Peptides against a protein of PDB entry 2L2L. Designs and how they scored, part 19

Target 1, 42 residues: chain A of PDB entry 2L2L
Amino acid sequence: SPEERERMIKQLKEELRLEEAKLVLLKKLRQSQIQKEATAQK

## One batch from the design tools (peptide; made by RFdiffusion4, then SolubleMPNN)

Design b2_p16_8_s1
Fold by OpenDDE base, seed 2:
Formats: C-alpha cells, sequence, structure tokens
Structure b2_p16_8_s1 (fold): chain B 42 residues (1-42), chain A 16 residues (1-16)
C-alpha cells in the first residue's frame, strides 16, 4: 500500500537520524577523551 | 523500492 510505504519511509528516516546522532555523540566522546589525555600528559 | 533500500543501506553503514 502507498500509505504503508510512506509509514516505512518515515520510520527509516527517524532511525537514520538516531544513528547519525549516536555517531556524533561517539565522535565527541572520543575527541573529549583525546583532549583529556593530552592535557594530563602536560 | 529504491528509497527504502537506500535508507536501509545507509542505516546499516552507520551501525558498522
Amino acid sequence: as target 1 above (42 residues)
Amino acid sequence: DEEIEQLEKRIQELRE
């Protein structure tokens, strides 16, 4: 059904945004760890 | 469905 297709696309677009947000958080966490280690070694 | 397949592929690429 066209309505079922549209619901599926909306769900997949929401899931994609959650995975992108998770990836951004993990990258920020990694950068914060590297910065903390670099400041602790000075 | 090309749009569904592209979205599923992109989600999978972010989980790896």
Scores: peptide ipSAE 0.552, ipTM 0.893, DockQ to the pose 0.147
Fold by OpenDDE base, seed 5:
Structure b2_p16_8_s1 (fold): chain B 42 residues (1-42), chain A 16 residues (1-16)
Amino acid sequence: as target 1 above (42 residues)
Amino acid sequence: DEEIEQLEKRIQELRE
């Protein structure tokens, strides 16, 4: 139904935002590790 | 459904 389709699209958009937020967090953690290594070598 | 398929594809690309 049109209502089931709309619910599915809303769910997939929410899941997409959660995966984007997770990827941003993982990139920040990776960058923090690189910065710690670079500061420990000075 | 093209919009559903595009969303599913984009979610999969972020999990890889």
Scores: peptide ipSAE 0.551, ipTM 0.893, DockQ to the pose 0.147
Fold by OpenDDE base, seed 3:
Structure b2_p16_8_s1 (fold): chain B 42 residues (1-42), chain A 16 residues (1-16)
Amino acid sequence: as target 1 above (42 residues)
Amino acid sequence: DEEIEQLEKRIQELRE
């Protein structure tokens, strides 16, 4: 059904946004750790 | 369905 297809696409787009947000958070956490180590050595 | 397959592939690439 066209309505079932639209529901599936909406669910997959939501899951994609959650995985993208998780990856951005992990990258920011890694950058913050590197900055803390660089400031603790000064 | 090409759009569904592309979305599933992209989600899998981010989980690896």
Scores: peptide ipSAE 0.550, ipTM 0.893, DockQ to the pose 0.143
Fold by OpenDDE base, seed 4:
Structure b2_p16_8_s1 (fold): chain B 42 residues (1-42), chain A 16 residues (1-16)
Amino acid sequence: as target 1 above (42 residues)
Amino acid sequence: DEEIEQLEKRIQELRE
């Protein structure tokens, strides 16, 4: 059904947005760890 | 459905 397809696309777009947000958070966490290690060595 | 397959593929690429 066209309505079922539209619901599925909306769900997949939401899931994609959540995975992108998770990846950004993990990258920021990794960068913060590297910066903490670099400041602890000075 | 090409749009659904592309979305599923992109989600999978972000989980790896």
Scores: peptide ipSAE 0.551, ipTM 0.893, DockQ to the pose 0.147

Design b2_p16_8_s2
Fold by OpenDDE base, seed 2:
Structure b2_p16_8_s2 (fold): chain B 42 residues (1-42), chain A 16 residues (1-16)
Amino acid sequence: as target 1 above (42 residues)
Amino acid sequence: SEEEERLRKRIQELRE
């Protein structure tokens, strides 16, 4: 049904936002680790 | 749906 299609699109948009947020967090965590290692080597 | 397929492809690209 058109309502089932709309529900599926909403679910996929939510999953996409969660995956994007996860990727941003992982990139920030990686950058924080690199900065900690660089400061520990000084 | 083309929109569902575009969303699925984009989600897959972020998991790679």
Scores: peptide ipSAE 0.395, ipTM 0.848, DockQ to the pose 0.146
Fold by OpenDDE base, seed 4:
Order: sequence, then C-alpha cells, then structure tokens
Structure b2_p16_8_s2 (fold): chain B 42 residues (1-42), chain A 16 residues (1-16)
Amino acid sequence: as target 1 above (42 residues)
Amino acid sequence: SEEEERLRKRIQELRE
C-alpha cells in the first residue's frame, strides 16, 4: 500500500541518518587516537 | 521503489 511504502521510506531515511552519525563518530575517534599517539611520542 | 533503492544504495556505501 502507499502507507506501507511511506513507512518503509521513513525507516530507510532514519537508518541513513544513523549510518551518517556513526561515520562522523568513527572519524572523530580515529582523529582523537592519532592526536593521543602524537602527544604520547613527545 | 526507485527512492527506496537509492536509500538502500546510499546506506550500503556508508558501510563500506
């Protein structure tokens, strides 16, 4: 039904936003690790 | 639908 399709699209949009947020977090964690290693070597 | 397939592809690209 059109209502089922709309629910599926909303779910996929939510999943996309969660994956985008996860990618941003992983990039920040990686950058923080590199900075900690660089400061520990000084 | 074409919109669902576009969303699925974009989610897959972020998991790679």
Scores: peptide ipSAE 0.393, ipTM 0.848, DockQ to the pose 0.147
Fold by OpenDDE base, seed 3:
Structure b2_p16_8_s2 (fold): chain B 42 residues (1-42), chain A 16 residues (1-16)
Amino acid sequence: as target 1 above (42 residues)
Amino acid sequence: SEEEERLRKRIQELRE
């Protein structure tokens, strides 16, 4: 049904948002580690 | 749905 399709699209959009947020967090953690090491060497 | 398939492909690319 159209309503089932809309529910599936909303679910997939939320799953995509969570994977994007996870990727941003992992990139920030990696960058923070590099910055911490660079600051500890100064 | 073509939109569902595009979303599934994009989610898979982010998990790799």
Scores: peptide ipSAE 0.394, ipTM 0.848, DockQ to the pose 0.142
Fold by OpenDDE base, seed 1:
Structure b2_p16_8_s2 (fold): chain B 42 residues (1-42), chain A 16 residues (1-16)
Amino acid sequence: as target 1 above (42 residues)
Amino acid sequence: SEEEERLRKRIQELRE
């Protein structure tokens, strides 16, 4: 049904947002590690 | 649907 399709699209958009948020967090963690190493060398 | 397939492909690309 159109309603079932709309529910599925909403679920997939939520899952996509969670994966994007996870990727951003991992990138920030890596950047923080590099910055800590760079500050420890100064 | 084509929209569901696009969303599924994009989710898969982010998990790799």
Scores: peptide ipSAE 0.395, ipTM 0.848, DockQ to the pose 0.141

Design b2_p16_8_s4
Fold by OpenDDE base, seed 3:
Structure b2_p16_8_s4 (fold): chain B 42 residues (1-42), chain A 16 residues (1-16)
Amino acid sequence: as target 1 above (42 residues)
Amino acid sequence: DEEIEELEKRIQELKE
């Protein structure tokens, strides 16, 4: 059904945005730990 | 369905 296809595409687009947001958060957390370690060693 | 397959592929690439 065209309506079932549209529901599936909306769900996959939502999952894609959640995984993109998770990747951005993990990169920011990694960078914050590197900066914290670099400041604690001074 | 080409658009569904492209979305599934892109989600999988982010989980690896």
Scores: peptide ipSAE 0.526, ipTM 0.886, DockQ to the pose 0.144
Fold by OpenDDE base, seed 4:
Structure b2_p16_8_s4 (fold): chain B 42 residues (1-42), chain A 16 residues (1-16)
Amino acid sequence: as target 1 above (42 residues)
Amino acid sequence: DEEIEELEKRIQELKE
């Protein structure tokens, strides 16, 4: 039904936003690790 | 459904 389709699209859009947020966090954590290693070697 | 398939594809691309 059109209502079931709209619910599915809303759920997929929410999952997409959660995966985008996870990717941003992982990139920040990786960058912070590289910076900590670079400062510990000086 | 083209919009559903595109969203599923985009979610999968972020999990790789």
Scores: peptide ipSAE 0.527, ipTM 0.886, DockQ to the pose 0.147
Fold by OpenDDE base, seed 1:
Structure b2_p16_8_s4 (fold): chain B 42 residues (1-42), chain A 16 residues (1-16)
Amino acid sequence: as target 1 above (42 residues)
Amino acid sequence: DEEIEELEKRIQELKE
């Protein structure tokens, strides 16, 4: 039904936003780890 | 459904 389709699209858009936010956090964490290791080796 | 398939594809690309 159109209502079932709309519910599915809303759920997928929410999951997409959560995965985008997770990817941004993981990239920032990785950059911070690399910087910390690079400063500990000096 | 093209919009559902595109959303599913985009979510999968972020999990890889």
Scores: peptide ipSAE 0.527, ipTM 0.887, DockQ to the pose 0.148
Fold by OpenDDE base, seed 2:
Structure b2_p16_8_s4 (fold): chain B 42 residues (1-42), chain A 16 residues (1-16)
Amino acid sequence: as target 1 above (42 residues)
Amino acid sequence: DEEIEELEKRIQELKE
């Protein structure tokens, strides 16, 4: 059904945004860890 | 469905 297709596309676009947000969080966490290590060595 | 397949592929690429 066209309505079922539209619901599926909306769900996949939401999942995509959640995975992108998760990736941004992991990158920020990694950067924060590197900065903490670099400040602890000083 | 090309748009569904592209979205599924892109989600999978982010989970790797």
Scores: peptide ipSAE 0.528, ipTM 0.887, DockQ to the pose 0.146

## One batch from the design tools (peptide; made by RFdiffusion4, then SolubleMPNN)

Design b2_p17_1_s1 (from b2_p17_1, 10 letters changed)
Fold by OpenDDE base, seed 3:
Structure b2_p17_1_s1 (fold): chain B 42 residues (1-42), chain A 17 residues (1-17)
Amino acid sequence: as target 1 above (42 residues)
Amino acid sequence: LEERLRQVKAELEKLEQ
């Protein structure tokens, strides 16, 4: 059904948004750890 | 995580055609 397809698109778009936000957070946390180690060695 | 993002993007592309 066209309505079922539209609901599935909306669900996948929301999942994509949440997983992208999680990936950005994890990359920032990893970068912050590397920077903290690099500043502690100076 | 990056694999699940790739799967969701591929499912969206198939549904937007």
Scores: peptide ipSAE 0.232, ipTM 0.781, DockQ to the pose 0.089
Fold by OpenDDE base, seed 1:
Structure b2_p17_1_s1 (fold): chain B 42 residues (1-42), chain A 17 residues (1-17)
Amino acid sequence: as target 1 above (42 residues)
Amino acid sequence: LEERLRQVKAELEKLEQ
């Protein structure tokens, strides 16, 4: 159904938004860990 | 995570065509 397809698109768009936000957070956490290790070795 | 993002983008592209 066109209505089912539209619901699937909305669900996938929301999943994409949440996973992109999670990726940004994980990249920031990884960078912070590298910076902490680099400052602990100095 | 990045693989799932690629899959979701590809599923969206198929549903928007």
Scores: peptide ipSAE 0.230, ipTM 0.779, DockQ to the pose 0.091
Fold by OpenDDE base, seed 4:
Structure b2_p17_1_s1 (fold): chain B 42 residues (1-42), chain A 17 residues (1-17)
Amino acid sequence: as target 1 above (42 residues)
Amino acid sequence: LEERLRQVKAELEKLEQ
């Protein structure tokens, strides 16, 4: 139904938002670890 | 993670057409 399709779109948009936010945080965490290791070796 | 993002984007594109 059109209502089921709209619920599915909303669920997928929320999943996309959460997974994109998680990816950004993990990339920032990884970059911060690399920078800390590079500064500890100097 | 990046593969699941690609799948969700492709499912949204099919539902928004």
Scores: peptide ipSAE 0.231, ipTM 0.780, DockQ to the pose 0.089
Fold by OpenDDE base, seed 5:
Structure b2_p17_1_s1 (fold): chain B 42 residues (1-42), chain A 17 residues (1-17)
Amino acid sequence: as target 1 above (42 residues)
Amino acid sequence: LEERLRQVKAELEKLEQ
C-alpha cells in the first residue's frame, strides 16, 4: 500500500542517517588511532 | 557498513521512483 511504502521510506531514511553517523564515527576513531600511534612512536 | 549504506540508498531510490 502507499502507506506501507511511506513507512518503509521513513525507516530506510532513519537507517541511512544512523549508518552514516556510525561511518563518520568509525572514520574519526580510525584517524585518532593512527594519530596516537604516530605520536607514541616519537 | 559501507555496503549496507549502498543497499539502503538503492532501496530508497527504488521506493522514491
Scores: peptide ipSAE 0.232, ipTM 0.780, DockQ to the pose 0.090

Design b2_p17_1_s2 (from b2_p17_1, 7 letters changed)
Fold by OpenDDE base, seed 1:
Structure b2_p17_1_s2 (fold): chain B 42 residues (1-42), chain A 17 residues (1-17)
Amino acid sequence: as target 1 above (42 residues)
Amino acid sequence: LKERLELVRKEIELLEK
């Protein structure tokens, strides 16, 4: 039904948002690891 | 992760047509 399709689109949009937030967090974590290694080598 | 994001975006685009 059109209502089932709209529910599925809303679920996929929320999945996309959560995965984008996870990608930002993983990029920050990786950058913080590189910075910690660079400061530990000084 | 980036590949999964692209799959979800394409799936949304197919469901909005």
Scores: peptide ipSAE 0.156, ipTM 0.747, DockQ to the pose 0.114
Fold by OpenDDE base, seed 5:
Structure b2_p17_1_s2 (fold): chain B 42 residues (1-42), chain A 17 residues (1-17)
Amino acid sequence: as target 1 above (42 residues)
Amino acid sequence: LKERLELVRKEIELLEK
């Protein structure tokens, strides 16, 4: 139904938001690790 | 992760058409 599709779109948009936030966090964590390794090698 | 994001984006695009 149109209502089921709308609910599914809302759920997928929320999943997308959470996975995008996770990707940003993992990129920041990776960058922080590289910076820590670069400072520990000096 | 990036592949999952692209799948979710494509699925949203298919449901909005």
Scores: peptide ipSAE 0.159, ipTM 0.748, DockQ to the pose 0.090
Fold by OpenDDE base, seed 4:
Structure b2_p17_1_s2 (fold): chain B 42 residues (1-42), chain A 17 residues (1-17)
Amino acid sequence: as target 1 above (42 residues)
Amino acid sequence: LKERLELVRKEIELLEK
C-alpha cells in the first residue's frame, strides 16, 4: 500500500537520524579522549 | 556504523522512486 510505503520511509528516516546522532557523539567522545591524552603528556 | 547509514540511505532512495 502507498500508506505502508510512507510508514516504512518515515521509520527509515528516524533510524538514519538516530544513527547520525550516535556517529556525532562517538566522534566527540574520541576527540575528547585524544585531547585528554595530549593534556596529560604536558 | 557508517556502512549501516549508507544501507539505510539506499533503502530510503529505493522507496522514494
Scores: peptide ipSAE 0.158, ipTM 0.748, DockQ to the pose 0.088
Fold by OpenDDE base, seed 2:
Structure b2_p17_1_s2 (fold): chain B 42 residues (1-42), chain A 17 residues (1-17)
Amino acid sequence: as target 1 above (42 residues)
Amino acid sequence: LKERLELVRKEIELLEK
C-alpha cells in the first residue's frame, strides 16, 4: 500500500541518517590520526 | 559504509517513483 511504502521510506531515511553520522565519526577519527602523526613528526 | 549509503539512497529513489 502507499502507507506501507511511506513507512519503508521513513525507515530507510533513518538508516541513511545513522550511517551518515557513522561516516562523519570515522572521518573525524581518521583526521585525528593524521593530525597526531603530523604532530609526532615535528 | 559508502557503498551501503549508496544502496539505501537508490532504494529510497526506487520507492519514491
Scores: peptide ipSAE 0.158, ipTM 0.748, DockQ to the pose 0.090

Design b2_p17_1_s4 (from b2_p17_1, 7 letters changed)
Fold by OpenDDE base, seed 1:
Structure b2_p17_1_s4 (fold): chain B 42 residues (1-42), chain A 17 residues (1-17)
Amino acid sequence: as target 1 above (42 residues)
Amino acid sequence: LKEELEKVKAEIEKLEK
């Protein structure tokens, strides 16, 4: 159904937005870990 | 982001055929 398709597209758009936000947070966390390790080795 | 949304729409269109 066109209505079911529209609902599925809206859900997958929200899932994609959440996964992108998670990826940004994980990249920042990884960068902070690398910086902490680099400062602990000096 | 826009390209990933168009990929998702194209995958849904394949599941409805």
Scores: peptide ipSAE 0.031, ipTM 0.503, DockQ to the pose 0.131
Fold by OpenDDE base, seed 4:
Order: C-alpha cells, then sequence, then structure tokens
Structure b2_p17_1_s4 (fold): chain B 42 residues (1-42), chain A 17 residues (1-17)
C-alpha cells in the first residue's frame, strides 16, 4: 500500500537519524579516549 | 544523507513487488 510505504520511509528516516546521532557520539567517545591516552603519556 | 535515503527508498520499492 502507498500508505504503508510512506510509513516505512518515515520509520527508516528516523532510524537513519538515530544511527547518525550514534555515530557522532561514538566519534566523540573515540576522540575523548585518544585525548586521555595522550594526556596519560605526558 | 540524501543518497542514503534514496538507497532506502529503492530497497523498499524492491520489497513491494
Amino acid sequence: as target 1 above (42 residues)
Amino acid sequence: LKEELEKVKAEIEKLEK
């Protein structure tokens, strides 16, 4: 159904938005780990 | 982002056949 397709597209758009937010958080976590390691070596 | 949304739409179109 065209209505079911529209609902599925809306759901997958929200999933992609959540995955992008998760990726930003993981990148920040990785950067914080590298900075902590670099400060522990000084 | 726009390209990923277009990939997702194309996958949905394959599942509706």
Scores: peptide ipSAE 0.031, ipTM 0.502, DockQ to the pose 0.105
Fold by OpenDDE base, seed 5:
Structure b2_p17_1_s4 (fold): chain B 42 residues (1-42), chain A 17 residues (1-17)
Amino acid sequence: as target 1 above (42 residues)
Amino acid sequence: LKEELEKVKAEIEKLEK
């Protein structure tokens, strides 16, 4: 139904927002790891 | 840096629940 499609689109948009937030956190984690390695080599 | 890494890990774990 058009209502089921709208519910599915809303769910997929929420899943996308959570994955985008996770990706930002993983990028911060990766950056902090690289900085830790760079400080351990000094 | 270690405390910031643990904060980021805890935030990731909250998004996976």
Scores: peptide ipSAE 0.039, ipTM 0.614, DockQ to the pose 0.042
Fold by OpenDDE base, seed 3:
Structure b2_p17_1_s4 (fold): chain B 42 residues (1-42), chain A 17 residues (1-17)
Amino acid sequence: as target 1 above (42 residues)
Amino acid sequence: LKEELEKVKAEIEKLEK
């Protein structure tokens, strides 16, 4: 059904939004780890 | 820095639930 396809597209868009948010947080975590290592060497 | 890392980990754990 066109309505079932629209519901599935909305669900996949929300899943994509959550995975993009997780990826941003993981990138921040990685950057902060690199900065901690660079400050521990000084 | 350590506190900011624990905040980011807690936010990731909230997205996995």
Scores: peptide ipSAE 0.038, ipTM 0.609, DockQ to the pose 0.042

Design b2_p17_2_s2 (from b2_p17_2, 6 letters changed)
Fold by OpenDDE base, seed 5:
Structure b2_p17_2_s2 (fold): chain B 42 residues (1-42), chain A 17 residues (1-17)
Amino acid sequence: as target 1 above (42 residues)
Amino acid sequence: EEEELKKRIKELKEKIE
């Protein structure tokens, strides 16, 4: 139904926001790890 | 919209792994 489709779209928009936030966090963590390794090798 | 959202979520999951 149109209502089921709208519920699915809302759920997918929420999942998308969670995955975007997770990707931003992981990029920051990966960058911080590279920086720590580069400072520990000096 | 639904298929575009599914595609975008898949592309994000592939970057997370």
Scores: peptide ipSAE 0.559, ipTM 0.887, DockQ to the pose 0.109
Fold by OpenDDE base, seed 3:
Structure b2_p17_2_s2 (fold): chain B 42 residues (1-42), chain A 17 residues (1-17)
Amino acid sequence: as target 1 above (42 residues)
Amino acid sequence: EEEELKKRIKELKEKIE
């Protein structure tokens, strides 16, 4: 059904937004580790 | 649209791992 497809698209857009937020957090954590190591070596 | 969203979610999961 067109309505079932539209519900599935909305669910996938929500899942995509959650995975984007996880990736942003993980990139910040990884970058913070690199910066701490680079400042501890100076 | 649906298959593109599934593909994009998969690409993000692979970057999180």
Scores: peptide ipSAE 0.559, ipTM 0.887, DockQ to the pose 0.130
Fold by OpenDDE base, seed 1:
Structure b2_p17_2_s2 (fold): chain B 42 residues (1-42), chain A 17 residues (1-17)
Amino acid sequence: as target 1 above (42 residues)
Amino acid sequence: EEEELKKRIKELKEKIE
């Protein structure tokens, strides 16, 4: 159904936003780990 | 649109793992 497809598109757009937010947080975490390791080696 | 969204979600999951 066209309505079922529109519901699926809405769900996929929500999942996409959650994965984008998760990637932003993970990049910040990885950068913080690199900075901590670089400080512990000094 | 639906298949493009699925592709983009897959590409993000591959960057997260």
Scores: peptide ipSAE 0.559, ipTM 0.887, DockQ to the pose 0.130
Fold by OpenDDE base, seed 4:
Structure b2_p17_2_s2 (fold): chain B 42 residues (1-42), chain A 17 residues (1-17)
Amino acid sequence: as target 1 above (42 residues)
Amino acid sequence: EEEELKKRIKELKEKIE
């Protein structure tokens, strides 16, 4: 039904926002690891 | 579109691994 499709689209938009937030956190973690290695080599 | 959202979620999951 049109209503089922709208519910699915809302769920997929929420999942997309969660995956975007995870990717931002992972990028920050990877950058922090690189900075830690660069400071340990000095 | 529903398929565009599914595609974008898949592309993000592949970047997180």
Scores: peptide ipSAE 0.559, ipTM 0.887, DockQ to the pose 0.130

Design b2_p17_3_s1 (from b2_p17_3, 6 letters changed)
Fold by OpenDDE base, seed 1:
Structure b2_p17_3_s1 (fold): chain B 42 residues (1-42), chain A 17 residues (1-17)
Amino acid sequence: as target 1 above (42 residues)
Amino acid sequence: MKELEQRIEELKKKIKE
Protein backbone atom coordinates (compact mmCIF):
# COMPACT_ATOMS: atom_id res chain seq x y z
CA SER B 1 0.00 0.00 0.00
CA PRO B 2 1.17 3.62 -0.61
CA GLU B 3 0.38 4.36 3.07
CA GLU B 4 2.45 1.36 4.25
CA ARG B 5 5.35 2.55 2.06
CA GLU B 6 5.09 6.07 3.53
CA ARG B 7 5.14 4.65 7.11
CA MET B 8 8.21 2.51 6.25
CA ILE B 9 10.02 5.52 4.68
CA LYS B 10 9.26 7.60 7.81
CA GLN B 11 10.78 4.87 10.04
CA LEU B 12 13.88 4.55 7.81
CA LYS B 13 14.33 8.37 7.86
CA GLU B 14 14.22 8.39 11.69
CA GLU B 15 16.80 5.54 11.84
CA LEU B 16 18.96 7.45 9.33
CA ARG B 17 18.77 10.64 11.48
CA LEU B 18 19.90 8.72 14.59
CA GLU B 19 22.79 6.93 12.80
CA GLU B 20 23.95 10.23 11.19
CA ALA B 21 23.90 11.95 14.62
CA LYS B 22 26.00 9.06 16.03
CA LEU B 23 28.47 9.38 13.12
CA VAL B 24 28.86 13.15 13.82
CA LEU B 25 29.65 12.40 17.50
CA LEU B 26 32.21 9.69 16.58
CA LYS B 27 33.87 12.05 14.03
CA LYS B 28 34.16 14.77 16.73
CA LEU B 29 35.61 12.23 19.20
CA ARG B 30 38.15 11.01 16.60
CA GLN B 31 39.16 14.60 15.79
CA SER B 32 39.65 15.35 19.52
CA GLN B 33 41.87 12.23 19.84
CA ILE B 34 44.00 13.25 16.82
CA GLN B 35 44.39 16.77 18.27
CA LYS B 36 45.48 15.37 21.68
CA GLU B 37 48.02 13.05 20.00
CA ALA B 38 49.34 15.91 17.82
CA THR B 39 49.77 18.15 20.91
CA ALA B 40 51.42 15.36 22.96
CA GLN B 41 54.01 14.76 20.16
CA LYS B 42 55.11 18.46 20.26
CA MET A 1 33.03 4.06 11.83
CA LYS A 2 33.15 2.31 8.39
CA GLU A 3 30.31 -0.05 9.39
CA LEU A 4 28.17 2.90 10.53
CA GLU A 5 28.89 4.73 7.23
CA GLN A 6 27.84 1.57 5.32
CA ARG A 7 24.61 1.31 7.37
CA ILE A 8 23.83 4.97 6.59
CA GLU A 9 24.29 4.35 2.84
CA GLU A 10 22.03 1.24 3.06
CA LEU A 11 19.31 3.31 4.79
CA LYS A 12 19.61 6.04 2.11
CA LYS A 13 19.27 3.34 -0.60
CA LYS A 14 16.10 1.89 1.04
CA ILE A 15 14.54 5.38 1.33
CA LYS A 16 15.09 6.01 -2.43
CA GLU A 17 13.54 2.66 -3.48
Scores: peptide ipSAE 0.484, ipTM 0.859, DockQ to the pose 0.658
Fold by OpenDDE base, seed 4:
Structure b2_p17_3_s1 (fold): chain B 42 residues (1-42), chain A 17 residues (1-17)
Amino acid sequence: as target 1 above (42 residues)
Amino acid sequence: MKELEQRIEELKKKIKE
């Protein structure tokens, strides 16, 4: 059904949003770790 | 991280189909 397809697309978009938010957080955490290591070596 | 980037790309493909 067109309605079932729309519900499936909405679920996939919500999963995508959560995984993208997680990727942004992990990238920020990695950058903060590299910066702390670079400041501890000075 | 690479696995998460791959999962994001797979989700983007499924949304465009």
Scores: peptide ipSAE 0.484, ipTM 0.859, DockQ to the pose 0.719
Fold by OpenDDE base, seed 2:
Structure b2_p17_3_s1 (fold): chain B 42 residues (1-42), chain A 17 residues (1-17)
Amino acid sequence: as target 1 above (42 residues)
Amino acid sequence: MKELEQRIEELKKKIKE
C-alpha cells in the first residue's frame, strides 16, 4: 500500500541519516589523525 | 569508509525507487 511504502521510505531515510552521521565522524577522525601526524613531524 | 559510502548510495537508490 502507499502507506506501507511511506513507512519503508521513512525507515530507509533514518538508516541513511545514521550512516551519513557515521561517515562524517569517521572522516573527522581520519582528518584529526593526519593533522596530529603532520604536527608531530614539525 | 568505501563500504559505508557504498551503503549510503544503496540507501539513496532504494529511497528513490
Scores: peptide ipSAE 0.485, ipTM 0.859, DockQ to the pose 0.725
Fold by OpenDDE base, seed 3:
Structure b2_p17_3_s1 (fold): chain B 42 residues (1-42), chain A 17 residues (1-17)
Amino acid sequence: as target 1 above (42 residues)
Amino acid sequence: MKELEQRIEELKKKIKE
Protein backbone atom coordinates (compact mmCIF):
# COMPACT_ATOMS: atom_id res chain seq x y z
CA SER B 1 0.00 0.00 0.00
CA PRO B 2 1.06 3.69 -0.33
CA GLU B 3 1.19 3.86 3.52
CA GLU B 4 3.50 0.79 3.75
CA ARG B 5 5.79 2.35 1.09
CA GLU B 6 5.90 5.64 3.08
CA ARG B 7 6.84 3.72 6.31
CA MET B 8 9.62 1.84 4.44
CA ILE B 9 10.96 5.13 2.95
CA LYS B 10 11.01 6.74 6.47
CA GLN B 11 13.05 3.77 7.84
CA LEU B 12 15.49 3.87 4.86
CA LYS B 13 15.96 7.67 5.40
CA GLU B 14 16.76 7.08 9.11
CA GLU B 15 19.33 4.37 8.19
CA LEU B 16 20.81 6.72 5.53
CA ARG B 17 21.29 9.53 8.13
CA LEU B 18 23.04 7.12 10.56
CA GLU B 19 25.40 5.76 7.83
CA GLU B 20 26.19 9.34 6.60
CA ALA B 21 27.05 10.35 10.21
CA LYS B 22 29.35 7.27 10.57
CA LEU B 23 31.09 8.17 7.27
CA VAL B 24 31.78 11.75 8.51
CA LEU B 25 33.25 10.45 11.82
CA LEU B 26 35.45 7.85 10.07
CA LYS B 27 36.73 10.47 7.54
CA LYS B 28 37.68 12.78 10.49
CA LEU B 29 39.44 9.85 12.25
CA ARG B 30 41.41 9.02 9.04
CA GLN B 31 42.47 12.69 8.63
CA SER B 32 43.66 12.78 12.29
CA GLN B 33 45.72 9.57 11.72
CA ILE B 34 47.36 10.99 8.55
CA GLN B 35 48.19 14.26 10.41
CA LYS B 36 49.76 12.31 13.35
CA GLU B 37 51.87 10.21 10.93
CA ALA B 38 52.97 13.35 9.01
CA THR B 39 54.02 15.09 12.29
CA ALA B 40 55.87 11.97 13.57
CA GLN B 41 57.95 11.83 10.31
CA LYS B 42 59.30 15.45 10.82
CA MET A 1 35.15 3.40 3.81
CA LYS A 2 34.30 2.10 0.28
CA GLU A 3 31.79 -0.42 1.71
CA LEU A 4 30.06 2.30 3.79
CA GLU A 5 29.95 4.65 0.74
CA GLN A 6 28.44 1.79 -1.34
CA ARG A 7 25.81 1.11 1.39
CA ILE A 8 24.86 4.84 1.36
CA GLU A 9 24.40 4.75 -2.45
CA GLU A 10 22.25 1.57 -2.16
CA LEU A 11 20.02 3.29 0.47
CA LYS A 12 19.65 6.38 -1.80
CA LYS A 13 18.59 4.11 -4.73
CA LYS A 14 15.97 2.30 -2.55
CA ILE A 15 14.53 5.68 -1.38
CA LYS A 16 14.20 6.89 -5.03
CA GLU A 17 12.31 3.71 -6.15
Scores: peptide ipSAE 0.485, ipTM 0.859, DockQ to the pose 0.729

Design b2_p17_3_s3 (from b2_p17_3 with I1M E6K K7R E13K)
Fold by OpenDDE base, seed 5:
Structure b2_p17_3_s3 (fold): chain B 42 residues (1-42), chain A 17 residues (1-17)
Amino acid sequence: as target 1 above (42 residues)
Amino acid sequence: MEELEKRIEELKKKIEE
């Protein structure tokens, strides 16, 4: 059904938003770790 | 990270279909 497809797309868009937010967080955490290691080696 | 990037791409593909 078109309505079922729209509901599925809405759920996939919500999942996508959560996974993108998680990726941004993990990238920031990795950068912060590299910076801390680079400052601890000085 | 690569697995998460792959999952994001798979989700984008499913939304475009």
Scores: peptide ipSAE 0.470, ipTM 0.854, DockQ to the pose 0.730
Fold by OpenDDE base, seed 4:
Structure b2_p17_3_s3 (fold): chain B 42 residues (1-42), chain A 17 residues (1-17)
Amino acid sequence: as target 1 above (42 residues)
Amino acid sequence: MEELEKRIEELKKKIEE
């Protein structure tokens, strides 16, 4: 059904947003670790 | 991180279908 497809797309979009938010957090954490190591070597 | 980037790309493809 078109309504079933729309519900599936909404669920996939919600999962996508959660995984994108997690990726952004992990990228920021990695960058913060590299910056701390670079400042501890000075 | 690479596995998460791959999962994001798989989700994008499923939304375009």
Scores: peptide ipSAE 0.469, ipTM 0.853, DockQ to the pose 0.717
Fold by OpenDDE base, seed 1:
Structure b2_p17_3_s3 (fold): chain B 42 residues (1-42), chain A 17 residues (1-17)
Amino acid sequence: as target 1 above (42 residues)
Amino acid sequence: MEELEKRIEELKKKIEE
């Protein structure tokens, strides 16, 4: 059904939003680690 | 991170189908 498809798309978009938010946090953590390593090697 | 990036691309693909 078109309505069932729309419900499934809304669920997938919410999952996508959560996984993208997690990826942003992991990218920030990785960047902080690289900066700490670069400052510890000076 | 690579597994999470792969999962994000799989979700995007399912939204476009």
Scores: peptide ipSAE 0.469, ipTM 0.853, DockQ to the pose 0.657
Fold by OpenDDE base, seed 3:
Structure b2_p17_3_s3 (fold): chain B 42 residues (1-42), chain A 17 residues (1-17)
Amino acid sequence: as target 1 above (42 residues)
Amino acid sequence: MEELEKRIEELKKKIEE
């Protein structure tokens, strides 16, 4: 039904926002690791 | 990282359907 489709889309949008937030955190962590390695090699 | 980026693109496709 259209109502079931709308409920499924709401759940998929919530999952998408959580995975996008994880991606941002992992990108920041990777940048911090690269900066620490670059400062340890000087 | 690539697996998470792939999962995000799969979720976007399912929302557009």
Scores: peptide ipSAE 0.471, ipTM 0.854, DockQ to the pose 0.736

